# Peptides against a protein of PDB entry 4PN1: the designs that were tried, part 1

Every score and structure here is a prediction.

Target 1, 261 residues: chain A of PDB entry 4PN1
Amino acid sequence: KIEMNFLNKPIVPDTTKVISNFLTHYLITEPVEHVEIEAKLGTLIDLETQNRFEFPVMNETILNPEFNLRTRFESDMTASEHKYLNEFLNQAFRDSQKPGRLPFAYKHTKQVDLFYETEDNSRDKIRVSKNQSDNQVLACVKKRRVADLFLYCPNDAFDIRISISDELPVSMPSGNQQPSLTRLKDRVGYVHQEIKIDLTKTTQNDPVYDTTERHELEVEFGNIADLRDRAQKAKDGMEAPLFRRVQLFMDNVRILRREHS
Unless a header shows other numbers, all headers, positions and changes below count from the first letter of the chain.
Peptide ipSAE was made for these designs. It is ipSAE averaged over its two directions, with the distance scale d0 held at 1.0 Angstrom where the peptide's residues are scored. Compare it between designs on one protein only; published cut-offs may not apply.
A fold fails the geometry check if it doesn't show the stated peptide or something in it is severely misdrawn.

## One batch from the design tools (peptide; made by RFdiffusion4, then SolubleMPNN)

Design b1_p12_5_s2
Fold by OpenDDE base, seed 2:
Structure b1_p12_5_s2 (fold): chain B 261 residues (1-261), chain A 12 residues (1-12)
Amino acid sequence: as target 1 above (261 residues)
Amino acid sequence: SSWLKEAEEELK
């Protein structure tokens, strides 16, 4: 017989605790009403060198937001990397359909996002999302970025940004209002145990600049109500359910960021 | 950040 450790009890990784506290703050302490919580794969860029940030650590490290490291996060990857991840997830999907596994759900969507300026000229734009096939309105929201948490991952292909956003449902813009920006999104979505994994190709036409295409991978908590419940329990002294959910989320992120084309 | 400060206080 073997034991996990000298206490024979599970131990929570420090990363899990830190992220859990981060989430708890914006779920419970200063609650964001229409919260979206996602991790994006990308690269921490050193503003001085314009290369990937170099930090004297040897593994996954949450960067302290109190320190200005003079970095930016680029939530983009090459088309080849994106394709590889798509193929990887397709295989994972197929494997999950086997007996004894929990299956992925899969959805491919093509949508157009129309951005509108607000009457008050606020920084936040109204986003109307429509299905490209039938122009059905999928959402009309005003999205605000609330907070970010960055993970430097020196051993992996990508660094991670975990973001808290507020997606406030708002009324449709006036019919006479023209969008200031349009984006086409080709999204392949995978859901496993209420964790959403989206591969998105975004095409944006700019009259001044050439058409830009962005390739993004995001991992999102699919059940915010459950997560909020877990966070509340954590505040009440029962942390295990939250830690388990965060661990699951992060393990999925870790799998994805390690993949190389 | 506010959450970090609060978390640190909880750990004391």
Scores: peptide ipSAE 0.057, ipTM 0.628, DockQ to the pose 0.568; fails the geometry check
Fold by OpenDDE base, seed 4:
Structure b1_p12_5_s2 (fold): chain B 261 residues (1-261), chain A 12 residues (1-12)
Amino acid sequence: as target 1 above (261 residues)
Amino acid sequence: SSWLKEAEEELK
């Protein structure tokens, strides 16, 4: 018979605790009403060297937001990396359809995002998302980035940015307004245990600059209500449900960031 | 960050 440890009780890694506290703050303490919580794979870039950031640590490390490390986060990858991850997720999808497994759900969406300036000239733009096939409006929101938490991952292909955003539903822009920016999104979405994994190819046509293509992978909490409930329980002294959910989320992120061509 | 400070206080 094997026990987990000398107390024979589960222990929670510091990473899980820190992330849980981060989420609890924006779910419960200073609650964001229309919260989106996602992790993006990318690279922490040192602003001085323009190379990947180097920090004297040997494992996954949450960076302290109180310190300015003079970095930027590039939420992009190569087309080759993106293709590899797509193939990897396709295989994971297939394997999950087997008896005894919890299946992935799969959705392929092609949409156009139209960005509009706000009447008050606020920094936040209105995003209208439409389905490319039938022009059906999928969403009209004003998205505000509320907070970021960065994970430096020296052993993996990618670093991680966990972001808290507020996606406020807003009225459609007036018919006389022209979009300031248009983005085409080809998104392949995988959902497993209410965790969303999206591979997105974004094409942006800039009249001044050449057409740019971005390749992104994001992992998102698909059930915010459940997560908020877990966070509330954590505030009430029952932390285990939140920790379990955060650990699941992070394990999925860890799998993905380790995969590369 | 406000959340970090608050979290630290809650853990004391």
Scores: peptide ipSAE 0.037, ipTM 0.577, DockQ to the pose 0.527
Fold by OpenDDE base, seed 3:
Structure b1_p12_5_s2 (fold): chain B 261 residues (1-261), chain A 12 residues (1-12)
Amino acid sequence: as target 1 above (261 residues)
Amino acid sequence: SSWLKEAEEELK
């Protein structure tokens, strides 16, 4: 007979607790109404060296947001890395279709995002997303970044930014209004157990600057209502459901950030 | 951050 530890009980990783508290704050304590919660793979860049940030730790660590470490987060990766992750996820998708597994759902979307100035001249722009093929409106929102949590991952190919955003649905801009910015997005989406994994290729044309292309991978909580319920239960003293959901999310993130070409 | 401060207070 074996036991998992001297208490013979499951233990929650500290990372799970910290992230759970972070999420609970913006789900329950200071609730964001139309919350989006996503993790992006990228690189913490040291502003002084312009190289990947070096911190005196040997494993995954959450950076304290109270400290200015003079870093920026680059959510971009190389085309090669992006391709590798796409192939990896395609294989994971195929494997999940086998008997006894929970299947992935798959969706490929090509969209154009048009950004418009608001009537109140607020900093936040209105984003209209349209399908490239039929020009059908997919979404019209005003997005506000609320908070970020950074994970430094010295042993993996990528660092992680977990972001809380408010995506407020808004009315379509007037037909006579012109977009201030246009971005093309080629998005491949995978959904497993209501966790969304998106590979996105973004192309932006700038009249002054050369055309820029970005490759991003994001992991998103697909069921915010469920997550909010779990967070409320946690506030009420039952933390296990929230911890389990956060653990699932983070395990998916950990799998992805370890993969490299 | 506000959430961090609150979390620290809960740990006291």
Scores: peptide ipSAE 0.044, ipTM 0.598, DockQ to the pose 0.490
Fold by OpenDDE base, seed 1:
Structure b1_p12_5_s2 (fold): chain B 261 residues (1-261), chain A 12 residues (1-12)
Amino acid sequence: as target 1 above (261 residues)
Amino acid sequence: SSWLKEAEEELK
């Protein structure tokens, strides 16, 4: 007979614990009401060199937010990388339809995001999302970025940003207001075990980005209510359900960031 | 960050 360790009990990686604590804070301790929690694949860029950030670590490492490392995160990839990931996910989708597997769900959406300035001239813009085909309003929200957690992944194609956002539903802008920014989104979405994986092509005139078209991959918790319940249980001393959910989420992220053309 | 500090305090 063999045992998994000297306690013969499962052990949780530090990464899982740190992320779990991060999530618990914004789910329970200082709860964000309309919370969105997602991880984006991208690159930590060293502002000094304008190259990918280098840190003296040999594996996936959560960066301490208390330190200013003079970096920026670019949530973008090449068209080729994006295409490769799309093909990879398509294959994963097909494989999941086989007997004995839990199937992916698939959705392809095209939307336009219209950004409006607020009447109070707040920094947060109102985003109106519409379906491109029928111009139906899908959402009208004021999105606020609450917190970020960065993972440096020296062995993988991408680094990771986990973000907490508040997407507050708000009233539609006045009919006389013009959008300050228009964004076209072509999104392919995959859902597996309530984890959402989105490949998005975004077209916009962005003064910050030199490219007209952006390619993003995001992984999102699809069941916030369940996640909040798990986080509450964790606060009450039962951490295992939260750890399991975070582990699932991160394993999906890890699979994706390791894939490259 | 507030969450990090809180987590650290819980471990003391």
Scores: peptide ipSAE 0.034, ipTM 0.547, DockQ to the pose 0.475; fails the geometry check

## One batch from the design tools (peptide; made by RFdiffusion4, then SolubleMPNN)

Design b1_p14_7_s1
Fold by OpenDDE base, seed 1:
Structure b1_p14_7_s1 (fold): chain B 261 residues (1-261), chain A 14 residues (1-14)
Amino acid sequence: as target 1 above (261 residues)
Amino acid sequence: SELFEELEKLLEES
């Protein structure tokens, strides 16, 4: 007879607990109404060296937000890295279509994001997203960053930023307003078990600077209502459902951040 | 991109 441990009960990794508590805070304790929760692959940059951050740890580590590490997070990656991840996800998609597997869903979208200043000159801009093909409005929101949690991943190609955002639906800007910024987004989305993985190519034209292209990969919780329900159960003493969902999310993130060209 | 289009073609063929 084999047992998992001396208690013969599942044990939850500390990382899962910390992230679960972080999510619970913004889902239940101080709830964000129109919450978006995503993890982005990128690089923690040391502001002093302008190189990747170095910390005296040997594995995935959640950084304490109360500690000033003098870092910034770059959510961009090289075109080569992005291409590799695209190929990797395409293969994962194909494999998931096989009998006995849960299949990926796939969606390709091309949109333009128009950013407008608010009348109160708030830092939060209004984003109008339109479909490039027919110019139909997809969304009009005011997005506010609520909180970030950074994971330093010394053994992987990428570090991780988990972000809590409030994506408030708002009315369209007046017809007389001009956008302060326009971005073209080419995005492919892979959804597996309500976890959404997006590869995005963003093109921005600047009159002063050359056209810039950004390559991003993000992992998002696709079912916030379910996640909130799980978080509530956790607050009520039943943590297992939340832990399982966070573990699934993080395992997907871990798979992706380990892959590199 | 070519890679994005590649998977779309696969989906159409499936």
Scores: peptide ipSAE 0.029, ipTM 0.686, DockQ to the pose 0.011
Fold by OpenDDE base, seed 3:
Structure b1_p14_7_s1 (fold): chain B 261 residues (1-261), chain A 14 residues (1-14)
Amino acid sequence: as target 1 above (261 residues)
Amino acid sequence: SELFEELEKLLEES
C-alpha cells in the first residue's frame, strides 16, 4: 500500500497560499469594487545592469513587495515569442475541441484605445475603447493599478506580474474633447474554464518617436464574482475552493511561461 | 493581422 505522505492527505503548495492571501486581501479585506486580476508574462529587469534580474533562488519565487529590489517589469516580448505562443494556443484550442475535452472559446478583437484627460487633471486618464471596424464603444473606464505581485521564474522564459486593478466605469468624454493618446490593439482571447488568455499587439504612434509595437500575453480571472465568493469562503475557514481556483490559474500561467521559440 | 490569421481561418473552415 502506498500513501501520499505520512498524513496520507494532499497538501497545498506554498505559492498557492501566498497568492490566495494576496487576492483575498483585495477581494474581501480591502475590496476593490471593479477589480481586474491578471498575470502578465514579462521580464524583471535589474535597474543597475539593465539585464534580467538575478536572484539567488533556483525556482519560481514570489518576491516580497516590502523590499526594494531595484527592478522594473517589462511586459513586452519579442514578435517571435509572441508568434510562438499564438501558435501554441491555437493548437491547444484545436485539441480542446476534441470529444471528452472542455473546449476553448475564441474571440478576435481589433480596437482603438483613446485616452482622455480628466477635468481635475488627475493622473488617471479615461480610456475609451472602440471597435476599429465600426467605431462602436466597447468600454469607457478609468483604470487604476492597485497592487502588484511579482514572481521571479529563473527556469522559464518569462517572469510574472500579477496585478490588481480597479476599472471604474465612467461617462463618455464630451464630443469636443480630443484624446491625448491613441493606441491600436489587436487582441485574440482564449477562454478555458473561465480563465482568459489574451495575446495582444499594441501599436502606438508618437509624433516625436518612431511607431512602437508591443507584444503582450496576459492571463485573467474571467469570473470575479466566483473568485470573490471563493475568497469569502476562505476567510470563513474553507480554503479549498480558493486554492483550487488559484492553482488552476497558476498552472495555466506556468504552462505559458515555459513556452519559448 | 498576420499574427492572428491562422486560427481565424481554421474557425471559418470548421
Scores: peptide ipSAE 0.018, ipTM 0.529, DockQ to the pose 0.012
Fold by OpenDDE base, seed 5:
Structure b1_p14_7_s1 (fold): chain B 261 residues (1-261), chain A 14 residues (1-14)
Amino acid sequence: as target 1 above (261 residues)
Amino acid sequence: SELFEELEKLLEES
């Protein structure tokens, strides 16, 4: 016979526990009302060298937010890497349509995000999202990033930022206001077991600065109500459901960050 | 752009 270990019981990776606790804090302990939870692929950059930061570790490592490591996170990749991931996800989509599998859902969206300054001139801008084809308003929100958790991944093509954000629905800005920033987004979204994977090509037009283009991949929890329920159960002493959902999320992230052209 | 074209073409053909 073969057993899992000397206790013959499942063991939870420490990474799963740390992330679960992080999520529980902003879901239950200090709850964010309109919470968005996503992981972005990117690179931790050393501010001194402007190269990818190098830590004296050999595997996936959650960085302690209490330490100022003098880094920035670049949520971007090359067009080639982005194309490769698109092809990879397209194949995964096709394979999931086969009998005996849980299928992906797919959606292609082109939208324009218009950013407006607030009356109090706060950092939090109002974002109006419109569909490019018919100019229909999709959303009007004030988004605030509440917290970040960074994973350094020395063996993979990308590092990871997990972000907690608050997306507050707000009224449309007055007709006399001009946007301070415009972003064109071409996004393909894949959904599998309520985990959203988005590939986004973004063109940013700034009236003062040069136009910039980004290629981003993000992984998001698609069912916050379920996640909040799992987090509450964890606070009540039943941790397994939350650990399972976080493990699923992280496995998807790990698959993606290991892929490269 | 060739980006995102492959799967969309497949969906349109379905």
Scores: peptide ipSAE 0.009, ipTM 0.494, DockQ to the pose 0.011
Fold by OpenDDE base, seed 2:
Structure b1_p14_7_s1 (fold): chain B 261 residues (1-261), chain A 14 residues (1-14)
Amino acid sequence: as target 1 above (261 residues)
Amino acid sequence: SELFEELEKLLEES
C-alpha cells in the first residue's frame, strides 16, 4: 500500500494557505461588501532598473506586502502573447466539450466604459459600462482597490497580482456630466467551474497621448457567495473547502501564466 | 478582433 506521506493525510501547500487567509480577511474578518477577487497576469517591474523584478527565489513566491520592494505591476502583455493565450483558451474550450469533461462557457462582449469624476473629487471614479452594440447600460459602479497580493513567478512568462476590489453600485451620473475618460473593451470570457477567465483588449483614446491598447488576462472567482461561505467555514475551523477552491483557482492561474508562444 | 470572433463564429454555426 502506498501512502501520501507519513501521516497519510493530504497536505496543503503554504501558498494555498497564505492566499486563503488573505481572502478570508476581506471576505469575513473585514468584509468587503461588493467584493471582486481577481488575478491578473502581468509583470513585476523593478522601479530602479525598469526591468522585470529580480528576486533571490527559484519558484512561485508570494511577496510580503510589508516590504517595499520598489516595484510596480504592469497588467499588460504583448499582442502576440495575448493572441497565443486566446488560441490556447479556444483549444481548451473545444477540448472541454468532449464527453467526460466539464464544458467551458464562452462569451464575447464589447463594451464601452465611461469614467466620471465624483463630486467629492474622490480618487474613485464612477464607471458606467455600456454595451457597444445597443448602448444599453450594463453597470454603474464605483470601484475601490482594497488590497493586492503579488506573486513573483520567475519560471513563468508572467507574474500575478491578486486583487481585492469593492465594486459599489451607484446612481448614474447626471446628464450634464461629461466623462473624463472613455475606454473600449473587447472581451472574451471563458468560464469553467465558476472560475472566469477573461481576455480583454482595451483601447483608450487620449487627446494628448496617442491611442493606447492594452492586452490583459484576468482570472476571477465567479461565485463570491460560495467563496464567502467557504471562507466562513474556514473561520469556523473547517478550512478544506476554502483550500480546495483556492487551489482550483491557483491551478488555473498557473496554467495560464506558463503559456507563451 | 478577428481571433476573438473565430470561436464565436464557430459557436454560432454549431
Scores: peptide ipSAE 0.030, ipTM 0.686, DockQ to the pose 0.011

## One batch from the design tools (peptide; made by RFdiffusion4, then SolubleMPNN)

Design b1_p16_4_s3
Fold by OpenDDE base, seed 3:
Parts: sequence; C-alpha cells; structure tokens
Structure b1_p16_4_s3 (fold): chain B 261 residues (1-261), chain A 16 residues (1-16)
Amino acid sequence: as target 1 above (261 residues)
Amino acid sequence: SDFEKKFSELIEEMLK
C-alpha cells in the first residue's frame, strides 16, 4: 500500500495561493468596479539583452512585482504558433462534444476597434468595437490596466501575464469626433466552464511600419460575479472555492502554454 | 504525466 504523503492528503500548489491572493486584492480589498481578469501568452524579454528573460529558476515562477527586473512583455506570437493553437483548440472543442463531457461553446467574431481621445485628453482612450459585416456596435468602453502579474515559464513555449483591468462602459463619442486609431480584429472564442479562451489576429496600419499583424491568445475569467463571491468567501476564511476556480483557470493556461509545433 | 493527472484529481477532490 502507498499514501500521498505522511498526512495522506493533497496540498494546494503555492502558485494557486499567490494568484488567489492577488485576485482577492483587486476583487475585494481594493475592488475594481468593472474588472476584467485575463492571462495572455507571450514572452518576457530582457531589456538589456533583447532576448527571452533568463532567471535562475527551473520551473513556473511568479515574478515579484516589487522588483524591477528590467523586462518587457511581448504578447505576440508567430503565425505558425497561432495556427497550431487554433487547430489544437478546434480538436479540443470537437472532443468536448462527446457524451460524458462538458461542451465548449464557440464564437467567431470579426470586428473593427475605433479608438478615440477623451475630451479631457486623458491617457485612457475610448474604444468603440463594431461588427465588421454590419457595423453594429458591440461595445463602447474606456479600459485601464490596473495591475499585472508575470509568470516566468522556462520549460514552456510561452510566459504568462495576468492582468487586472478596469473596463468602464461609456457613452459613444460625438459624431464629429474622428478616431485616432483603427484596428481590425479576427477573434475565435472558446468557452469552457465559464473560462474564455480567445485567439485573436489583429491588423493595424502604422504610418512608419505600414500594416502590422499581431497574433494573441488570452484566457479570461468569464464569470466575475462568481469569482468575486469566491474571493469574499476566501477572505472570510473559506478558501477552497477560490482555490478551485483559480486552479481550473491556471490548468487551462498551463495546457495552452505547453503547446507548440 | 501520470503523476500530474493523479495530483490534479486529488486536488479537485480536496477543493470540492
């Protein structure tokens, strides 16, 4: 006979606890009103070498935000990597439709994002998103990034940025106002157990570099109200529901960051 | 790995 350990009980990964505390801060302690919580796949770049960051660790590691490590995060990936992930998620979608599984939901959206300067010339821009085909307004928001948490993943294809954002719904800009920037987005969205996985191809015209294309993958909490409830329970001493939800989120992220052609 | 799978299952059981 064998046992898991000398207590014969499972233990919660430290990463789960750290992330849970991070989320609790911005959900409960200093609550962001219109919070969006997402993880993006990308690469931590060392500003000195301009290569992928090298830190003296051998596995998934949350970087301490109190230290300036002189890094930048690049959320872009190659077209081939993006294509591979798309095929991978398509297969996962198909497999989830089988009896006994919880199915994925699927949505394909082609939209135009129009960015407008605010009347007070604040740093935050208003983003109007429209459907490309019929010009229907999908959203009008003012988005501000509040905090980031970086995970260095030396054994995987990608590093991770978890971001807390405030996405405030706002009224449409005046009809006489012109956008400062226009961006085309082709987004394929997958939803499983209220976790959203989006593959996005972005096209933008640049006066200097001409047309640029970006490929991104993001994972987002799809039910913020539930997450906030779990965070409140955690603060009240019942941590298990929050840990479970964060573990689910991170497991999905871990699956994706390990996949590459 | 088999270990990772088992571990995930155990965590799920604990955090129900």
Scores: peptide ipSAE 0.008, ipTM 0.325, DockQ to the pose 0.030
Fold by OpenDDE base, seed 2:
Structure b1_p16_4_s3 (fold): chain B 261 residues (1-261), chain A 16 residues (1-16)
Amino acid sequence: as target 1 above (261 residues)
Amino acid sequence: SDFEKKFSELIEEMLK
């Protein structure tokens, strides 16, 4: 006979609570209407040393946003790391197709993101996303970064940024407007239990630095409506469903950030 | 471990 603890009641890790509260704030308390919630793998860089940030902790730690730690987050990895993660996820996909498992879904997409300046000269640009193959418009949005939560992960290959964004649908730019920036995105997407995992190769023409490539891995909540419902329940005193969903999300993130070539 | 597995399963069940 095994019990959870001496009370035989579930206990939720503090990390889960903190993240859950963070999400609840932007889902319910000060709700973002068209919310996107994602975690990106990357590196916290110490602005003073330009090396990976070193904090006196020994495990996964959520950094307090109230403190200026003089860091930046680089959401990039090497091509080899990206390839390794792709192979890792491919294997996970294959394994999940076996009887008794919940299967991954897989999708490969290639899109072009065109960025346009707004007429009001607002800070946020309009992004038009098109399918590379048929030039079909997939989305036209104005994306605003609302909040970030950073996790320092000293024992893993990557640190984590959890971001809240508002993707406001907007009208297409005028036909006479030219994009100020063009970005190619080659994305392989994996979905498991409505958690989306995307490996993305981004090619961008920079007028100053020439063409650059970036390799990113992001994990996203695939069912925002459900998440919002869970957050509302949490606000009303029933926290368990939200905690479970956040735990699932973070466990997937934890698996990925530990992998390296 | 078997203990950890069982524990995780219990937590999952209770957090549904």
Scores: peptide ipSAE 0.000, ipTM 0.319, DockQ to the pose 0.027
Fold by OpenDDE base, seed 5:
Structure b1_p16_4_s3 (fold): chain B 261 residues (1-261), chain A 16 residues (1-16)
Amino acid sequence: as target 1 above (261 residues)
Amino acid sequence: SDFEKKFSELIEEMLK
């Protein structure tokens, strides 16, 4: 017989605990009402060298937000990397349709995002998303970034940013307002066990980037109500359900960040 | 847990 360890019990990785506590804070302790929780693949850039940041660690490491490491996060990848991940996910989708597996759901959307200034001159813009095919309004929200948690991944192609955002539904801007920014988005979405994986091609003029086209991959918790319930249980002393869900999320992220063209 | 308390304190300090 083989045992898991000298206690013969499952062990939760420290990374899972740290992320779980981070999520619990914004789900329960200081709750964000319309919370969005996502991980983006990208690169931690050293502001001094403008190259990928190098830290004296040999594996996945959550960076302490108390320390200013003089870095920025670039949530982008090359077209070839994006294409490879798309093909990889397509194959994973096909394999999941086989008997005995839990199937992926798939959705392809092309949309236009229109950004508007608020009447009160708030820093947060109103985003109106429309379907390109029929001009149907998909969403009208005011999105605010609340917090970030960065993972340095020296052995993988990408670093990770986990973000907490507040997406407040708002009324449509007045018909006389012009958008300050227009963004074209081509998005393929995969859903497995209520974890959303999105590949997005975005076309816009962004002063922060040298290209008008971005290629992004994001992983999102698709069931916030369930996650909040799990976080509450964790606060009440039952941590296992939250740890299992966070571990599932992170394992999906780890699979994706290891794949490269 | 002690970890949760420490994390909450950290976040509170960051938000000040």
Scores: peptide ipSAE 0.000, ipTM 0.225, DockQ to the pose 0.093; fails the geometry check
Fold by OpenDDE base, seed 4:
Structure b1_p16_4_s3 (fold): chain B 261 residues (1-261), chain A 16 residues (1-16)
Amino acid sequence: as target 1 above (261 residues)
Amino acid sequence: SDFEKKFSELIEEMLK
């Protein structure tokens, strides 16, 4: 007979604990009301060299946010990498439809994001998302980035940024306002066990960016209410449900960041 | 089966 360990009980990886605590803070301790929690694939760039930062670690490592590491996170990938991931996820989707598996859900969305300045000229813009086909409004929100947690992944194609955002529903901008930025998004979305995986091709004319097209992959918790419930239970002394959910999330992220053409 | 075939076709179309 084989046992898991000398206690014959599951052990929680330290990464899972750290992330769980991070999430619990913004779910329960200082709760974000309209919280969005996502992980983006990208690259930690050394601001000095403009190359991928090299940390003296040999595996997936959560960076301490208290340290200014003089890095930026580029949530982008090459078109070829993005295409490969799309093909990979397509195959995963197909495989999940087989008997005995939990199926993916699939959705393809083309939308236009219109960004509007706020009266106070704050950094947080109002984003109106519309369906490209019928111009129907999908969402109107003011999104605020609350916190980030960075994972350096030396053995993988991508580093990870886990972001906590507050996506506040707001009223539509007045008709006399013009968007400061228009973005076209071609998004392919996959959902498995309430974990959302989105591949997005974004085109925009933004003078701030050197490129007009971006390729992004994000993994998002699709059931925030459940996650919040799990986090509350964790605060109440029952951590297992939260740990399991976070581990599921991270395992999916780990799968994706390892894939490359 | 016919169902499996149709399903596969549907999936292929969805993934295009």
Scores: peptide ipSAE 0.006, ipTM 0.348, DockQ to the pose 0.011

